Peptides against a protein of PDB entry 6JX3. Designs and how they scored, part 8

Target 1, 85 residues: chain A of PDB entry 6JX3
Amino acid sequence: AEFRLRPEISVAQTDYGMVLLDGRSGEYWQLNDTAALIVQRLLDGHSPADVAQFLTSEYEVERTDAERDIAALVTSLKENGMALP

## One batch from the design tools (peptide; made by RFdiffusion4, then SolubleMPNN)

Design b2_p19_7_s2
Fold by OpenDDE base, seed 4:
Structure b2_p19_7_s2 (fold): chain B 85 residues (1-85), chain A 19 residues (1-19)
Amino acid sequence: as target 1 above (85 residues)
Amino acid sequence: ARVERRAGPHTSIRRLGVL
């Protein structure tokens, strides 16, 4: 399934990293660098497999760790009301 | 309160606050 943010979520780029703002609750969350990279690539239309490959090559993350990061982050963003199910 | 949630081995999200 396509990864998409919920309509009420706004993305801001800050000097300290990517921030996601919920326009309804007012809560805002900062992503660490690896999480921000994953979100950006998924939003750009890359597959999870593409993202995993990118993490292994550019950030020297182990493939298994990359796959776990992607799956866990997507789940977290859905559970926190930032991504569509 | 500030909440930091670790997702995977190298990923985390941190609640900064409420506007």
Scores: peptide ipSAE 0.613, ipTM 0.898, DockQ to the pose 0.857
Fold by OpenDDE base, seed 5:
Structure b2_p19_7_s2 (fold): chain B 85 residues (1-85), chain A 19 residues (1-19)
Amino acid sequence: as target 1 above (85 residues)
Amino acid sequence: ARVERRAGPHTSIRRLGVL
């Protein structure tokens, strides 16, 4: 299924990385660079499998670690009200 | 759901605050 941010979420780029802002609650979250990369690629329409392959090929991340990061990040973004379920 | 900051092997998300 398509990864999508909730309508109330805005993306900002800062000197320290990507920030997601909830326009309703005012909560804001910072992603580290790898998390931001994952989110960017998912939002661009790449599948989790595409992203895992990308991380293994381009960043020397082990496949199991890439898969774990993607799954954990997506879950976290959903649980924290940033991404649609 | 319960709001939590999370980190994986190479990833992290962190709640910075409320504006």
Scores: peptide ipSAE 0.569, ipTM 0.879, DockQ to the pose 0.620
Fold by OpenDDE base, seed 3:
Structure b2_p19_7_s2 (fold): chain B 85 residues (1-85), chain A 19 residues (1-19)
Amino acid sequence: as target 1 above (85 residues)
Amino acid sequence: ARVERRAGPHTSIRRLGVL
């Protein structure tokens, strides 16, 4: 399934990194650099497998860690009301 | 309150506040 943000969520780039703003509640969340990279690539239409390959090649992280980061981040964004289920 | 939520080994999100 396609990764999508909820319609009330907007993305902002700040000096401190990527921020997701909930236009209804006013809550805003900063992503760390790796999380921002994952979200950017998913929103660009890359598959989780593409993102995992990118992380392993660009940062030389273990494949298992890359896959766990992607899955856990997607879950977290859904649980925190930022991504559509 | 500020909330730091670790997702995976290298990923986290941090609630900065409410506008």
Scores: peptide ipSAE 0.573, ipTM 0.887, DockQ to the pose 0.864
Fold by OpenDDE base, seed 1:
Structure b2_p19_7_s2 (fold): chain B 85 residues (1-85), chain A 19 residues (1-19)
Amino acid sequence: as target 1 above (85 residues)
Amino acid sequence: ARVERRAGPHTSIRRLGVL
């Protein structure tokens, strides 16, 4: 239900975007701006529906695309070992 | 090699390396 990063993952803000660092493996990933926004809002406790609404207004993304982005990003972050299942 | 994954229509993640 709740979106959470794995405990070994750290968040860093860079001039070129959000970076997620695995403190155990040293692997690090950069998120594009839309992905970073989604992660930030989810970590702040907003629901996927809240985030979808935010994306439609902030980036003028179609609602269906926003919902698909959120679902796909969450899946990717889990599969790449950054988010808890 | 750099790994870039497109998640959805407007989202992507890119592995930059290993520290």
Scores: peptide ipSAE 0.597, ipTM 0.894, DockQ to the pose 0.865

## One batch from the design tools (peptide; made by RFdiffusion4, then SolubleMPNN)

Design b2_p20_1_s1
Fold by OpenDDE base, seed 2:
Structure b2_p20_1_s1 (fold): chain B 85 residues (1-85), chain A 20 residues (1-20)
Amino acid sequence: as target 1 above (85 residues)
Amino acid sequence: KKPYVRPRITRLTEPVVAWP
C-alpha cells in the first residue's frame, strides 16, 4: 500500500529540520534527518524495501536494522496521526 | 558510508512554523 500523509498534515522545512503540522489539532512534530529522508522517499513512491536498500548503501547500517527502523517510523507516524493507515 | 542515526520524531511543545 502507498504511504501517504493524512490530508490535514502539512510539511515544512525549517531550521529544525522537517516539521509536520496537524492542521486540526495544531500539534507539531519534528523529524530528524534520517526520518525526513525516509518519509520523503516513501512519499516519492519508494517502497520500504527500496528505502532500506538506499539506507544500507549510503549509511553504516545493516539491512535488518534499516528495515526495523523504517517499519517503526511508519508505525509511529500512523499511530500519531500523521500518516494514513 | 555515512554514520547512521536512527530515525526519530519528536513532539514539539511550541510551534516552530506558521500555520499554513
Scores: peptide ipSAE 0.669, ipTM 0.897, DockQ to the pose 0.867
Fold by OpenDDE base, seed 5:
Structure b2_p20_1_s1 (fold): chain B 85 residues (1-85), chain A 20 residues (1-20)
Amino acid sequence: as target 1 above (85 residues)
Amino acid sequence: KKPYVRPRITRLTEPVVAWP
């Protein structure tokens, strides 16, 4: 399944990092560097498994922890109305 | 390898806060 943002969501880059904006409600969310990296790679067509491999190669994180954190982020983005189910 | 920071999303209010 392809990771996609909802059509009303746009991406902005700020001095403080990536922000996702809901063009209908006006709500917006800031992503830290790790969350932004994960989202960017998922939007680029990488699978969660690809992203986990990338994280473990670049950062001091174990595969299981990376997989859990990616899954939790994706769930949060869906539950908070930013990503399509 | 670089230090790892867990992913975080934050609903924004004013003022904007920087996160790692």
Scores: peptide ipSAE 0.669, ipTM 0.897, DockQ to the pose 0.467
Fold by OpenDDE base, seed 3:
Structure b2_p20_1_s1 (fold): chain B 85 residues (1-85), chain A 20 residues (1-20)
Amino acid sequence: as target 1 above (85 residues)
Amino acid sequence: KKPYVRPRITRLTEPVVAWP
C-alpha cells in the first residue's frame, strides 16, 4: 500500500531538520537528512524501489543496503505511530 | 557520489536538538 502518515501526524521543518509531530500526544521525532529525504520521496508517491534507486545514484551506498535501510525506516515509522500500516 | 549516512529517527523529549 501507499506510504501515508497517520492523520494526527504533521511535518515540521526546523533548523535541525524534519520533525514529525503527534498533535494528540505531543510526542515528536526528529529525522536526520537521509530519513527526511526518504520520507519526503515516499510521501510524494515514489515507491521504496524508486527511493532505493535514487539513493544508489546519489550516494555511496549499495542497492541492498539502501533497500534494507528504507524498509527499516518504514517499519520504525509504523511501529512508532507515525505512519499508517 | 555523496557520502551515505543511514536514516535515523530520534524521539524527542526536550526541545529540538541537533542530531546527525
Scores: peptide ipSAE 0.670, ipTM 0.897, DockQ to the pose 0.513
Fold by OpenDDE base, seed 4:
Structure b2_p20_1_s1 (fold): chain B 85 residues (1-85), chain A 20 residues (1-20)
Amino acid sequence: as target 1 above (85 residues)
Amino acid sequence: KKPYVRPRITRLTEPVVAWP
């Protein structure tokens, strides 16, 4: 299944980085640069495996660590109501 | 290759953007 944000989520760029706003709850979530990069690539249709390959190519990170970090982020985004299941 | 920083999300205690 493709990665998608919930319809009530708005995306904004701020001085503090990428921010997701839940229009229903009023909660704001800040993403650091890595999280924002991952989310943007997933929204563009890249698979988690694609993103892991990208991270290991660009950054000093092991493939297994990248995969784990991506999976954990996706889970967190879903569980915190930002991404669709 | 660039230094790697683990992805992080943080709930903000106050709005940093205008309400849409």
Scores: peptide ipSAE 0.671, ipTM 0.897, DockQ to the pose 0.853

Design b2_p20_1_s4
Fold by OpenDDE base, seed 4:
Structure b2_p20_1_s4 (fold): chain B 85 residues (1-85), chain A 20 residues (1-20)
Amino acid sequence: as target 1 above (85 residues)
Amino acid sequence: KRPYVRPRITRLTEPVVTWP
């Protein structure tokens, strides 16, 4: 399924990295560089498998770890109301 | 290959961005 942010979520770049703002709750969520990279690629239409391949190609990480980390991030973004189910 | 840091999200207790 396509990865998308919820309509009420705004994206901003800050000195601290990517930030997601929930316009309804007012909550701010900061993403570290890796999380931001994953989100950006998913929003661009890459699949989790694509992103995992990218991570293993560019970073010192094993495929299984990359896959787990991506899945966990996506789950967290959905559960915390940032991404659509 | 570059060092890998696991993805992390952090809920902030105060605004980081000023919105119009």
Scores: peptide ipSAE 0.666, ipTM 0.895, DockQ to the pose 0.877
Fold by OpenDDE base, seed 5:
Structure b2_p20_1_s4 (fold): chain B 85 residues (1-85), chain A 20 residues (1-20)
Amino acid sequence: as target 1 above (85 residues)
Amino acid sequence: KRPYVRPRITRLTEPVVTWP
């Protein structure tokens, strides 16, 4: 299924990096550069497999590690109320 | 290839981020 943010979540770019803000609760989360890159590509319609391939092509990371890191990030974003299940 | 940093999210408190 398509990766989507919850409707109350807004994206902001700050001097400290990408931030996701919950407009209802006021909670917000900072993403490091790798997390931001993954989220941006998923929101652009790339699959997790596409993102894993991209990471292994551009960065010093093994495919299995990239896949696990993407899956863990997606799970965290869902569990912390930023992404739709 | 570039050095790899694992993805990380961090819950922020209001004093940490200043909005423009």
Scores: peptide ipSAE 0.666, ipTM 0.896, DockQ to the pose 0.799
Fold by OpenDDE base, seed 2:
Formats: structure tokens, sequence, C-alpha cells
Structure b2_p20_1_s4 (fold): chain B 85 residues (1-85), chain A 20 residues (1-20)
């Protein structure tokens, strides 16, 4: 299934990087550059496999590490109420 | 290839965005 943010989540670009705001709880979450890049690509319709390929092509990271990091990020975003299940 | 930084999310304890 496609990666989507929950409807109450707003995205803001700030001096601190990408921030996700939960309009209901008022919680703010800052994403570092890598997390923001992954989220942006997933939201654009790229699969986790696509993103992993991108990361390994552009950065000093192994495929398995990239895949693990993407999966962990997605899980965290879902568990913390930012992404839809 | 450029250095890789693992993805991180951080819960912020104060607003960093102006509410519309």
Amino acid sequence: as target 1 above (85 residues)
Amino acid sequence: KRPYVRPRITRLTEPVVTWP
C-alpha cells in the first residue's frame, strides 16, 4: 500500500528542516535531512525499494542498511501517529 | 557518494512553526 500521512498531519519546512505537526495533539516532530528525503520520496509514490536504491546510489550506505533504516522510519512514523497504517 | 546519516525523528518540546 502507498505511504500516506494522516490527515491531521501538516508538513512545514523550517530552519530546523522538515517538521511534522499533529494538528490534533499539537505535537511537533523534526525530521533530519535523511528522514525528510525518505518521506518526500515515499509521498511522491516511490516504493521503499526505490528509496533504498536511491540511497545506495547517492550515499555511503549498503542496501541492507538502507532498507532497514527505511523500514524503521516508516514504523516509527506509523507508531507515532504521523503516517497511516 | 556522500556520507550517510541515518534517518532520525525527534519530538520537539516547543513550537517551531507559526500556527496559521
Scores: peptide ipSAE 0.664, ipTM 0.894, DockQ to the pose 0.875
Fold by OpenDDE base, seed 1:
Structure b2_p20_1_s4 (fold): chain B 85 residues (1-85), chain A 20 residues (1-20)
Amino acid sequence: as target 1 above (85 residues)
Amino acid sequence: KRPYVRPRITRLTEPVVTWP
């Protein structure tokens, strides 16, 4: 399934990295570099499996851990109102 | 390969800022 941000979410690049702003609630969230990288690739149309492969090729992480971390991040983004279900 | 840092999100309404 396609990963998409909710329409009220704006993306900003800051000195602290990627920030997501909910234009309706006023909530905003900071993403660390890994989270931002995952989100960017998902938004570009890569599947979670693609992203896991990318992470294991570039970083010192095992495939299982990468898959877990991606899934947990996606869940968190959905639960916190940033990504569409 | 580069060191791996687990993905993190931080809500800023309480307002906490962290480095990437």
Scores: peptide ipSAE 0.675, ipTM 0.894, DockQ to the pose 0.472; fails the geometry check

Design b2_p20_2_s2
Fold by OpenDDE base, seed 5:
Structure b2_p20_2_s2 (fold): chain B 85 residues (1-85), chain A 20 residues (1-20)
Amino acid sequence: as target 1 above (85 residues)
Amino acid sequence: AKKPYVPASKGITRLGTLPV
């Protein structure tokens, strides 16, 4: 399924990293570099499997660990009201 | 060389709430 942010979420690129702002509640979150990278690739249409493959090629992480981390990130983004279910 | 992996799932930090 397509990864999408909720319509009320704005993305800002700052000197300190990617920030997501909820325009309704005012809540905002900072993503670390890895999370920002994953979100960017997912928004570009890459599948979690694609992203995991990319991560294992660039980082010291095993495929299964990368996939679990991606899944956990996506779950967190949904639970925090940033991504659509 | 491959880079150290910093987990993404623990890399979302709630900064606060802005007036909206």
Scores: peptide ipSAE 0.702, ipTM 0.923, DockQ to the pose 0.942
Fold by OpenDDE base, seed 2:
Structure b2_p20_2_s2 (fold): chain B 85 residues (1-85), chain A 20 residues (1-20)
Amino acid sequence: as target 1 above (85 residues)
Amino acid sequence: AKKPYVPASKGITRLGTLPV
Protein backbone atom coordinates (compact mmCIF):
# COMPACT_ATOMS: atom_id res chain seq x y z
CA ALA B 1 0.00 0.00 0.00
CA GLU B 2 1.07 3.58 -0.67
CA PHE B 3 2.61 5.49 2.22
CA ARG B 4 0.86 8.80 2.80
CA LEU B 5 0.79 11.41 5.52
CA ARG B 6 -2.52 12.42 7.02
CA PRO B 7 -3.91 15.56 5.36
CA GLU B 8 -3.54 17.64 8.53
CA ILE B 9 0.19 16.91 8.72
CA SER B 10 2.62 19.52 7.43
CA VAL B 11 6.26 18.89 6.68
CA ALA B 12 8.93 21.45 7.50
CA GLN B 13 12.64 21.28 6.87
CA THR B 14 14.80 22.82 9.55
CA ASP B 15 18.52 23.08 10.19
CA TYR B 16 18.04 20.31 12.72
CA GLY B 17 16.02 17.95 10.54
CA MET B 18 12.55 17.22 9.29
CA VAL B 19 9.63 18.31 11.46
CA LEU B 20 6.06 17.05 11.17
CA LEU B 21 3.27 19.28 12.48
CA ASP B 22 -0.33 18.28 13.11
CA GLY B 23 -2.30 21.34 12.07
CA ARG B 24 -5.33 20.31 14.11
CA SER B 25 -3.83 19.33 17.45
CA GLY B 26 -0.66 21.37 17.22
CA GLU B 27 1.52 18.40 18.12
CA TYR B 28 4.84 18.31 16.33
CA TRP B 29 7.67 15.83 16.03
CA GLN B 30 11.28 15.94 14.92
CA LEU B 31 12.70 13.13 12.82
CA ASN B 32 16.33 12.10 12.89
CA ASP B 33 18.23 11.99 9.61
CA THR B 34 17.55 8.32 8.91
CA ALA B 35 13.83 8.63 9.61
CA ALA B 36 13.61 11.71 7.41
CA LEU B 37 15.38 9.90 4.59
CA ILE B 38 13.01 6.94 4.79
CA VAL B 39 9.92 9.17 4.93
CA GLN B 40 11.11 11.21 1.96
CA ARG B 41 11.70 8.13 -0.18
CA LEU B 42 8.39 6.55 0.80
CA LEU B 43 6.55 9.77 -0.04
CA ASP B 44 8.35 9.79 -3.40
CA GLY B 45 6.73 6.45 -4.17
CA HIS B 46 9.48 4.01 -3.31
CA SER B 47 8.39 0.79 -1.65
CA PRO B 48 9.75 -0.29 1.72
CA ALA B 49 11.76 -2.90 -0.17
CA ASP B 50 13.22 -0.17 -2.38
CA VAL B 51 14.15 1.86 0.66
CA ALA B 52 15.75 -1.12 2.38
CA GLN B 53 17.87 -1.75 -0.71
CA PHE B 54 18.93 1.88 -0.70
CA LEU B 55 19.83 1.80 2.99
CA THR B 56 22.02 -1.28 2.65
CA SER B 57 23.92 0.40 -0.18
CA GLU B 58 24.63 3.57 1.79
CA TYR B 59 24.82 2.46 5.42
CA GLU B 60 26.32 -0.27 7.56
CA VAL B 61 23.06 -2.14 8.00
CA GLU B 62 21.86 -5.59 6.98
CA ARG B 63 18.81 -5.95 4.75
CA THR B 64 16.66 -7.65 7.37
CA ASP B 65 17.53 -5.03 9.98
CA ALA B 66 16.75 -2.22 7.55
CA GLU B 67 13.38 -3.75 6.68
CA ARG B 68 12.49 -4.14 10.35
CA ASP B 69 13.52 -0.58 11.13
CA ILE B 70 11.42 0.78 8.24
CA ALA B 71 8.42 -1.24 9.37
CA ALA B 72 8.81 -0.05 12.96
CA LEU B 73 9.10 3.57 11.85
CA VAL B 74 5.99 3.32 9.67
CA THR B 75 4.07 1.74 12.52
CA SER B 76 5.09 4.55 14.86
CA LEU B 77 4.10 7.21 12.34
CA LYS B 78 0.69 5.62 11.97
CA GLU B 79 0.21 5.19 15.72
CA ASN B 80 1.21 8.81 16.34
CA GLY B 81 -1.40 9.98 13.83
CA MET B 82 1.07 11.23 11.24
CA ALA B 83 0.61 8.60 8.51
CA LEU B 84 -2.57 7.16 7.07
CA PRO B 85 -3.26 3.51 7.94
CA ALA A 1 32.77 3.63 2.72
CA LYS A 2 29.30 2.97 4.07
CA LYS A 3 28.04 5.24 6.81
CA PRO A 4 27.16 4.18 10.35
CA TYR A 5 23.48 3.33 10.62
CA VAL A 6 21.40 5.24 13.15
CA PRO A 7 18.02 3.56 13.62
CA ALA A 8 15.03 5.49 12.34
CA SER A 9 12.43 3.73 14.47
CA LYS A 10 13.75 5.50 17.56
CA GLY A 11 14.21 8.73 15.64
CA ILE A 12 10.84 10.37 16.16
CA THR A 13 10.70 12.83 19.04
CA ARG A 14 7.56 14.62 20.11
CA LEU A 15 8.63 18.20 20.72
CA GLY A 16 5.36 19.49 22.10
CA THR A 17 2.20 21.28 21.10
CA LEU A 18 2.03 24.61 19.32
CA PRO A 19 -1.00 26.88 19.47
CA VAL A 20 -3.06 26.37 16.34
Scores: peptide ipSAE 0.700, ipTM 0.923, DockQ to the pose 0.916
Fold by OpenDDE base, seed 1:
Structure b2_p20_2_s2 (fold): chain B 85 residues (1-85), chain A 20 residues (1-20)
Amino acid sequence: as target 1 above (85 residues)
Amino acid sequence: AKKPYVPASKGITRLGTLPV
């Protein structure tokens, strides 16, 4: 399924990294560099499998661990009201 | 060389609430 942010969520790039802002509630979250990278690639249309392959090519991480981390991140983004189900 | 991996799933931090 396509990964999408909720319509009220805005993305900002700051000196401290990627920030997601809920334009209705005003809540905002910072993503670390890895999370930002994954989100950016998913928003660009890459599949989780594509992202996992990318991570294993660039970082010291095993494929299964990358896949689990991506899945956990996506779940958190959905549960925190940032991404659509 | 491949870079150290910092987990993403623990990399979401709520910073607060801005006036909107």
Scores: peptide ipSAE 0.702, ipTM 0.924, DockQ to the pose 0.913
Fold by OpenDDE base, seed 3:
Structure b2_p20_2_s2 (fold): chain B 85 residues (1-85), chain A 20 residues (1-20)
Amino acid sequence: as target 1 above (85 residues)
Amino acid sequence: AKKPYVPASKGITRLGTLPV
C-alpha cells in the first residue's frame, strides 16, 4: 500500500517544524521532528519497513517499537483526515 | 552515537483553523 496525503492537504515547512494544512476545512497540524521524518520518508517512497530500519540505525529505539510507532502514526494521520486510507 | 528517540505517534498537534 502506498502512503499518500489526501489531495486537500498541503505541506508547509515552518520554523516550528512540518505543518499539514487542510485546504477545505482550514485545520492545520504540527508534526514533531520524528513524525515529520517518518512522513517525509514515506512520501519519498520508502516502505514502513525501510523507515523502521532507518530509525533503528539512527536512534535509540528497538525495531519492534519503531514499527509500532510508524503504524500508529500512519493510523492517526488517516483518522485525522490527512492521509488516504 | 545513536540519538534519543522521541515517539512520533503522539507527535501530531492541532494548531487551529485558518480562514479558507
Scores: peptide ipSAE 0.702, ipTM 0.923, DockQ to the pose 0.907

Design b2_p20_2_s4
Fold by OpenDDE base, seed 1:
Structure b2_p20_2_s4 (fold): chain B 85 residues (1-85), chain A 20 residues (1-20)
Amino acid sequence: as target 1 above (85 residues)
Amino acid sequence: AKKPYVSAAKGITRLGTLPV
């Protein structure tokens, strides 16, 4: 399934890194660099499998760990109202 | 060389609420 942010969520680059802002509630979250990278690639249309391959090619991480990390992040983004289910 | 990896699993942090 396509990864998408909820319509009310905006992406901003700040001095604190990548931030997601809920334009209705005003609630906002900071993403660390890895989370930002994953989100950006997913939004660009890459699959989780594509992202896992990218991570293992560029970073000191094993495929299984990359897959778990992506899944955990996506779950968190959905549960915290940032991404569509 | 591959770069050090930092997990994204705990990579989201709620900062608070801004006026909108």
Scores: peptide ipSAE 0.672, ipTM 0.919, DockQ to the pose 0.871
Fold by OpenDDE base, seed 2:
Structure b2_p20_2_s4 (fold): chain B 85 residues (1-85), chain A 20 residues (1-20)
Amino acid sequence: as target 1 above (85 residues)
Amino acid sequence: AKKPYVSAAKGITRLGTLPV
């Protein structure tokens, strides 16, 4: 249930957003602001449900859409080797 | 007022590969 990055992944904050670097392959990815916000909250221990509630309180998004967006992001991060399954 | 929402689903972009 806990969201975690793979141990080889480093997080960097830049003026243009969050960047994730794979220290083994060298591959690096930029996150947009929403993705970075979701990742930050998940890493802080909030559940996807918690994050969805936060998003609907701050942004013009419906609960179901927020949940789907979070799930899609998490899936992508796992599939591209950034997050642990 | 709530802020405009930008999706995170396509919010990851591969920038390249750094020498490691």
Scores: peptide ipSAE 0.671, ipTM 0.918, DockQ to the pose 0.922
Fold by OpenDDE base, seed 4:
Structure b2_p20_2_s4 (fold): chain B 85 residues (1-85), chain A 20 residues (1-20)
Amino acid sequence: as target 1 above (85 residues)
Amino acid sequence: AKKPYVSAAKGITRLGTLPV
């Protein structure tokens, strides 16, 4: 359903890209540009399908690959304690 | 024209731990 970051995760925009910071542990992660774009759109309320459509319209990527990429990223964010299950 | 695509699948990198 709704994509959400865990409450303790903060988002920062840096000169080096989007950074996620765990305010409790202090752990922080950098996202590459594509990952940041996906996260931003999901947080804005777009569905994974919406994001896939956006990616295929703007980038040289096939729909299936975009969908797989989004799913893989979301899974990683959940498994690494950044996004809610 | 569409832009080159860079995968997000491994697009998260743990940088370390800041004092909090």
Scores: peptide ipSAE 0.673, ipTM 0.918, DockQ to the pose 0.888
Fold by OpenDDE base, seed 3:
Structure b2_p20_2_s4 (fold): chain B 85 residues (1-85), chain A 20 residues (1-20)
Amino acid sequence: as target 1 above (85 residues)
Amino acid sequence: AKKPYVSAAKGITRLGTLPV
């Protein structure tokens, strides 16, 4: 279950953080710092389990909360047309 | 030594639409 962005989505780094742009509709979305970190690691090939382990090692967050956070973000990215199913 | 955590669950915000 590889995490991938849709082909029409481009990634931009801005002074306000990571932005995802839909090249077909023109819609663009800002990610907060945690969301950007998760997306970057997933795109680099880390599994959700890897990302959860990373979050709990670096941040004040419990494993279960990290896992829920990752799952919720991935779901949102898919539902908003940014990530492939 | 761990950093404060901010949730990513609602970490996406639609900014608008650019001309394409």
Scores: peptide ipSAE 0.671, ipTM 0.919, DockQ to the pose 0.905

Design b2_p20_5_s1
Fold by OpenDDE base, seed 1:
Structure b2_p20_5_s1 (fold): chain B 85 residues (1-85), chain A 20 residues (1-20)
Amino acid sequence: as target 1 above (85 residues)
Amino acid sequence: KRPYVRPAIRRLPPSVRVEF
């Protein structure tokens, strides 16, 4: 399954991090650095497993925690209308 | 390895306007 943003979502890179705009609702969403990194890699075509491996290689995080955090973020992005199901 | 911070998203108040 390919991770994609909904077509109405615009992305901005700001001094305070990645911001997503929902063009239909007008809502703005701010991502912290870790969330932005995960989203960027998923959009580049990496799988959640690939991202988990990347996180454990670069950061002080255990594999299980990385996998959980990625899954939770993806779920939130879908449920909040930013990512396609 | 770098310190790890959990991923987070936050809905911004309606008054916030970000330039794209």
Scores: peptide ipSAE 0.703, ipTM 0.906, DockQ to the pose 0.866
Fold by OpenDDE base, seed 4:
Structure b2_p20_5_s1 (fold): chain B 85 residues (1-85), chain A 20 residues (1-20)
Amino acid sequence: as target 1 above (85 residues)
Amino acid sequence: KRPYVRPAIRRLPPSVRVEF
């Protein structure tokens, strides 16, 4: 399953970090640096497993924690209407 | 390795407007 943003979502890099705009609701969503990094890699075609490996190699995080955090973020993005199911 | 911060998303209040 390929990770994709919904068509109505716009992306920008701002002084607030990565921001997603929902063009339908007008809502703005700020991503912290870790979330932005995960989203960027997923959009580039990396799998969640790829991203977890990347996180554990670059950051002080255990594999299980990285996997959980990625899964939770993806779920949140889908449930909040930012990512396609 | 760098310090790890858990990923987070936050809805910005309506008073915040960002130009895209």
Scores: peptide ipSAE 0.703, ipTM 0.906, DockQ to the pose 0.910
Fold by OpenDDE base, seed 2:
Structure b2_p20_5_s1 (fold): chain B 85 residues (1-85), chain A 20 residues (1-20)
Amino acid sequence: as target 1 above (85 residues)
Amino acid sequence: KRPYVRPAIRRLPPSVRVEF
């Protein structure tokens, strides 16, 4: 399924890195560089498999670890109300 | 290849607000 942010989520590039604002709750969330990269690629239409391949090609990470980290991030974004289920 | 840092998200405290 397509990865999408919820409509109430705003995105900004800031001195804190990528920051997400939930316009309904007022909560702010900071993403580190890896998380921001993953989110950006998913929003651009890349699959989790595509992102995992990218990570293993560019970074010192094994495929299994990359896949787990992507899945965990997506789960967190959904559970915290930032991404659509 | 570059060093890998696990992805992380952190909820910012209410004292921290960002201009969008």
Scores: peptide ipSAE 0.702, ipTM 0.905, DockQ to the pose 0.904
Fold by OpenDDE base, seed 3:
Structure b2_p20_5_s1 (fold): chain B 85 residues (1-85), chain A 20 residues (1-20)
Amino acid sequence: as target 1 above (85 residues)
Amino acid sequence: KRPYVRPAIRRLPPSVRVEF
């Protein structure tokens, strides 16, 4: 399935990193650089597998760990109302 | 390869307002 943000979510780039705003609840969520990178690539249409390959090629991380981290982030974004299921 | 930091998200306190 395609990774998409919920329609009420806005994205801002700040001096401190990517921030997501829920326009209905008023909640703000800050992403660290790795999370922002993953989200940006997913929104650009890359699959989780694509992102895992990118991470392992550029960073000191094993494939299994990259896959786990991507999956956990996606789950968190869905559970906290930022991404569509 | 570059050092890897695990991805993280954090809910900001309600006192924080970011301009969009």
Scores: peptide ipSAE 0.701, ipTM 0.903, DockQ to the pose 0.885

Design b2_p20_5_s2
Fold by OpenDDE base, seed 1:
Structure b2_p20_5_s2 (fold): chain B 85 residues (1-85), chain A 20 residues (1-20)
Amino acid sequence: as target 1 above (85 residues)
Amino acid sequence: KKPYVRPSITRLPPSVKVEF
């Protein structure tokens, strides 16, 4: 399934990094640089496999670790109500 | 290649407000 944010989620770029706001609960979530990079690429339509390839090409990370980290982040975003199931 | 940092998300305390 494609990665999508829930309609009530807003995105902002701040001096502290990417921040997501849940317009219903009022909760703010700050993403570190890696998480922001992953989310942006997924929102741009890249697959998790595409993102993993990107990470391994630019960062000191193995493919398996990148894939696991991407999956874990996506799961967290869904479980915390930021991304659609 | 650049140093790799695992992705993380952090819930900000309720007192924090960010302008969108």
Scores: peptide ipSAE 0.705, ipTM 0.907, DockQ to the pose 0.886
Fold by OpenDDE base, seed 2:
Structure b2_p20_5_s2 (fold): chain B 85 residues (1-85), chain A 20 residues (1-20)
Amino acid sequence: as target 1 above (85 residues)
Amino acid sequence: KKPYVRPSITRLPPSVKVEF
């Protein structure tokens, strides 16, 4: 399934990192660099598997850890109302 | 390879405003 942000979510690229705004609640969420990178690649159409491969190629992380971290992030984004289910 | 930091999201305090 395609990863998409909810329509009420706005994205800002700041010097502090990626920030998401929920236009309905007014809540702000800051993503660290890794989370921002994952989200950007998912939004570009890469699968979680693609992203995991990218992470293991560029960073000192094992495939299993990368997969887990991606899955956990996606779940958090969905549960916190930032990404579509 | 670069050092890896696990992904995280942080809810900012309501007093924080970000320009969009």
Scores: peptide ipSAE 0.704, ipTM 0.906, DockQ to the pose 0.897
Fold by OpenDDE base, seed 3:
Structure b2_p20_5_s2 (fold): chain B 85 residues (1-85), chain A 20 residues (1-20)
Amino acid sequence: as target 1 above (85 residues)
Amino acid sequence: KKPYVRPSITRLPPSVKVEF
C-alpha cells in the first residue's frame, strides 16, 4: 500500500526540521530528523522495508527496532489525521 | 554508523505560525 499524506496536509521545511500543517484544523506538527527522513523516503515510494534497510545501513539501530519505529510513526501519522489509511 | 534517534512527532502550540 502506498504511503500518502491526506489532501489537507501541507509540508514545510524549516530551520527546525519538517513541519506538517493540517489545513482544516490549523494544527502544526514538527517531525524530528529521523521522522522526517522516514516520511520523505515513504513519500518517494520506498517501502517500510526499504526504509528499515536504509536506517540499519546508516545508523546504529537493529533491523527489528527500525521496523518497529517506522510502523509506530506511520500509525501515529494516520491516527493524527496526517496520513491516509 | 551514525547515532540513532527514534522518530518523533510533536504537536506545536496554537500560537505557532509557520510559513508555508
Scores: peptide ipSAE 0.704, ipTM 0.906, DockQ to the pose 0.884
Fold by OpenDDE base, seed 4:
Structure b2_p20_5_s2 (fold): chain B 85 residues (1-85), chain A 20 residues (1-20)
Amino acid sequence: as target 1 above (85 residues)
Amino acid sequence: KKPYVRPSITRLPPSVKVEF
């Protein structure tokens, strides 16, 4: 299924990295570089498998770890009200 | 290949304001 942010979530690129704003609660969430990369690719329509392949090709990470990290991030974004289920 | 850092998200304190 398509990864999407909730309508109330805004995205900003800052000197401190990618930041998400929940327009209803006013909460800010900062993503580190890896999380930002994953989110950007998912929003562009890449599958988690695509992202895992990208990570393993560019970074010193094993496929299994990449897949687990992507899944965990997606879960966190959904549970924290940033991404649609 | 570059060193890998696990993805993380951090909730910022309410005192932090970012321009959108």
Scores: peptide ipSAE 0.705, ipTM 0.908, DockQ to the pose 0.902

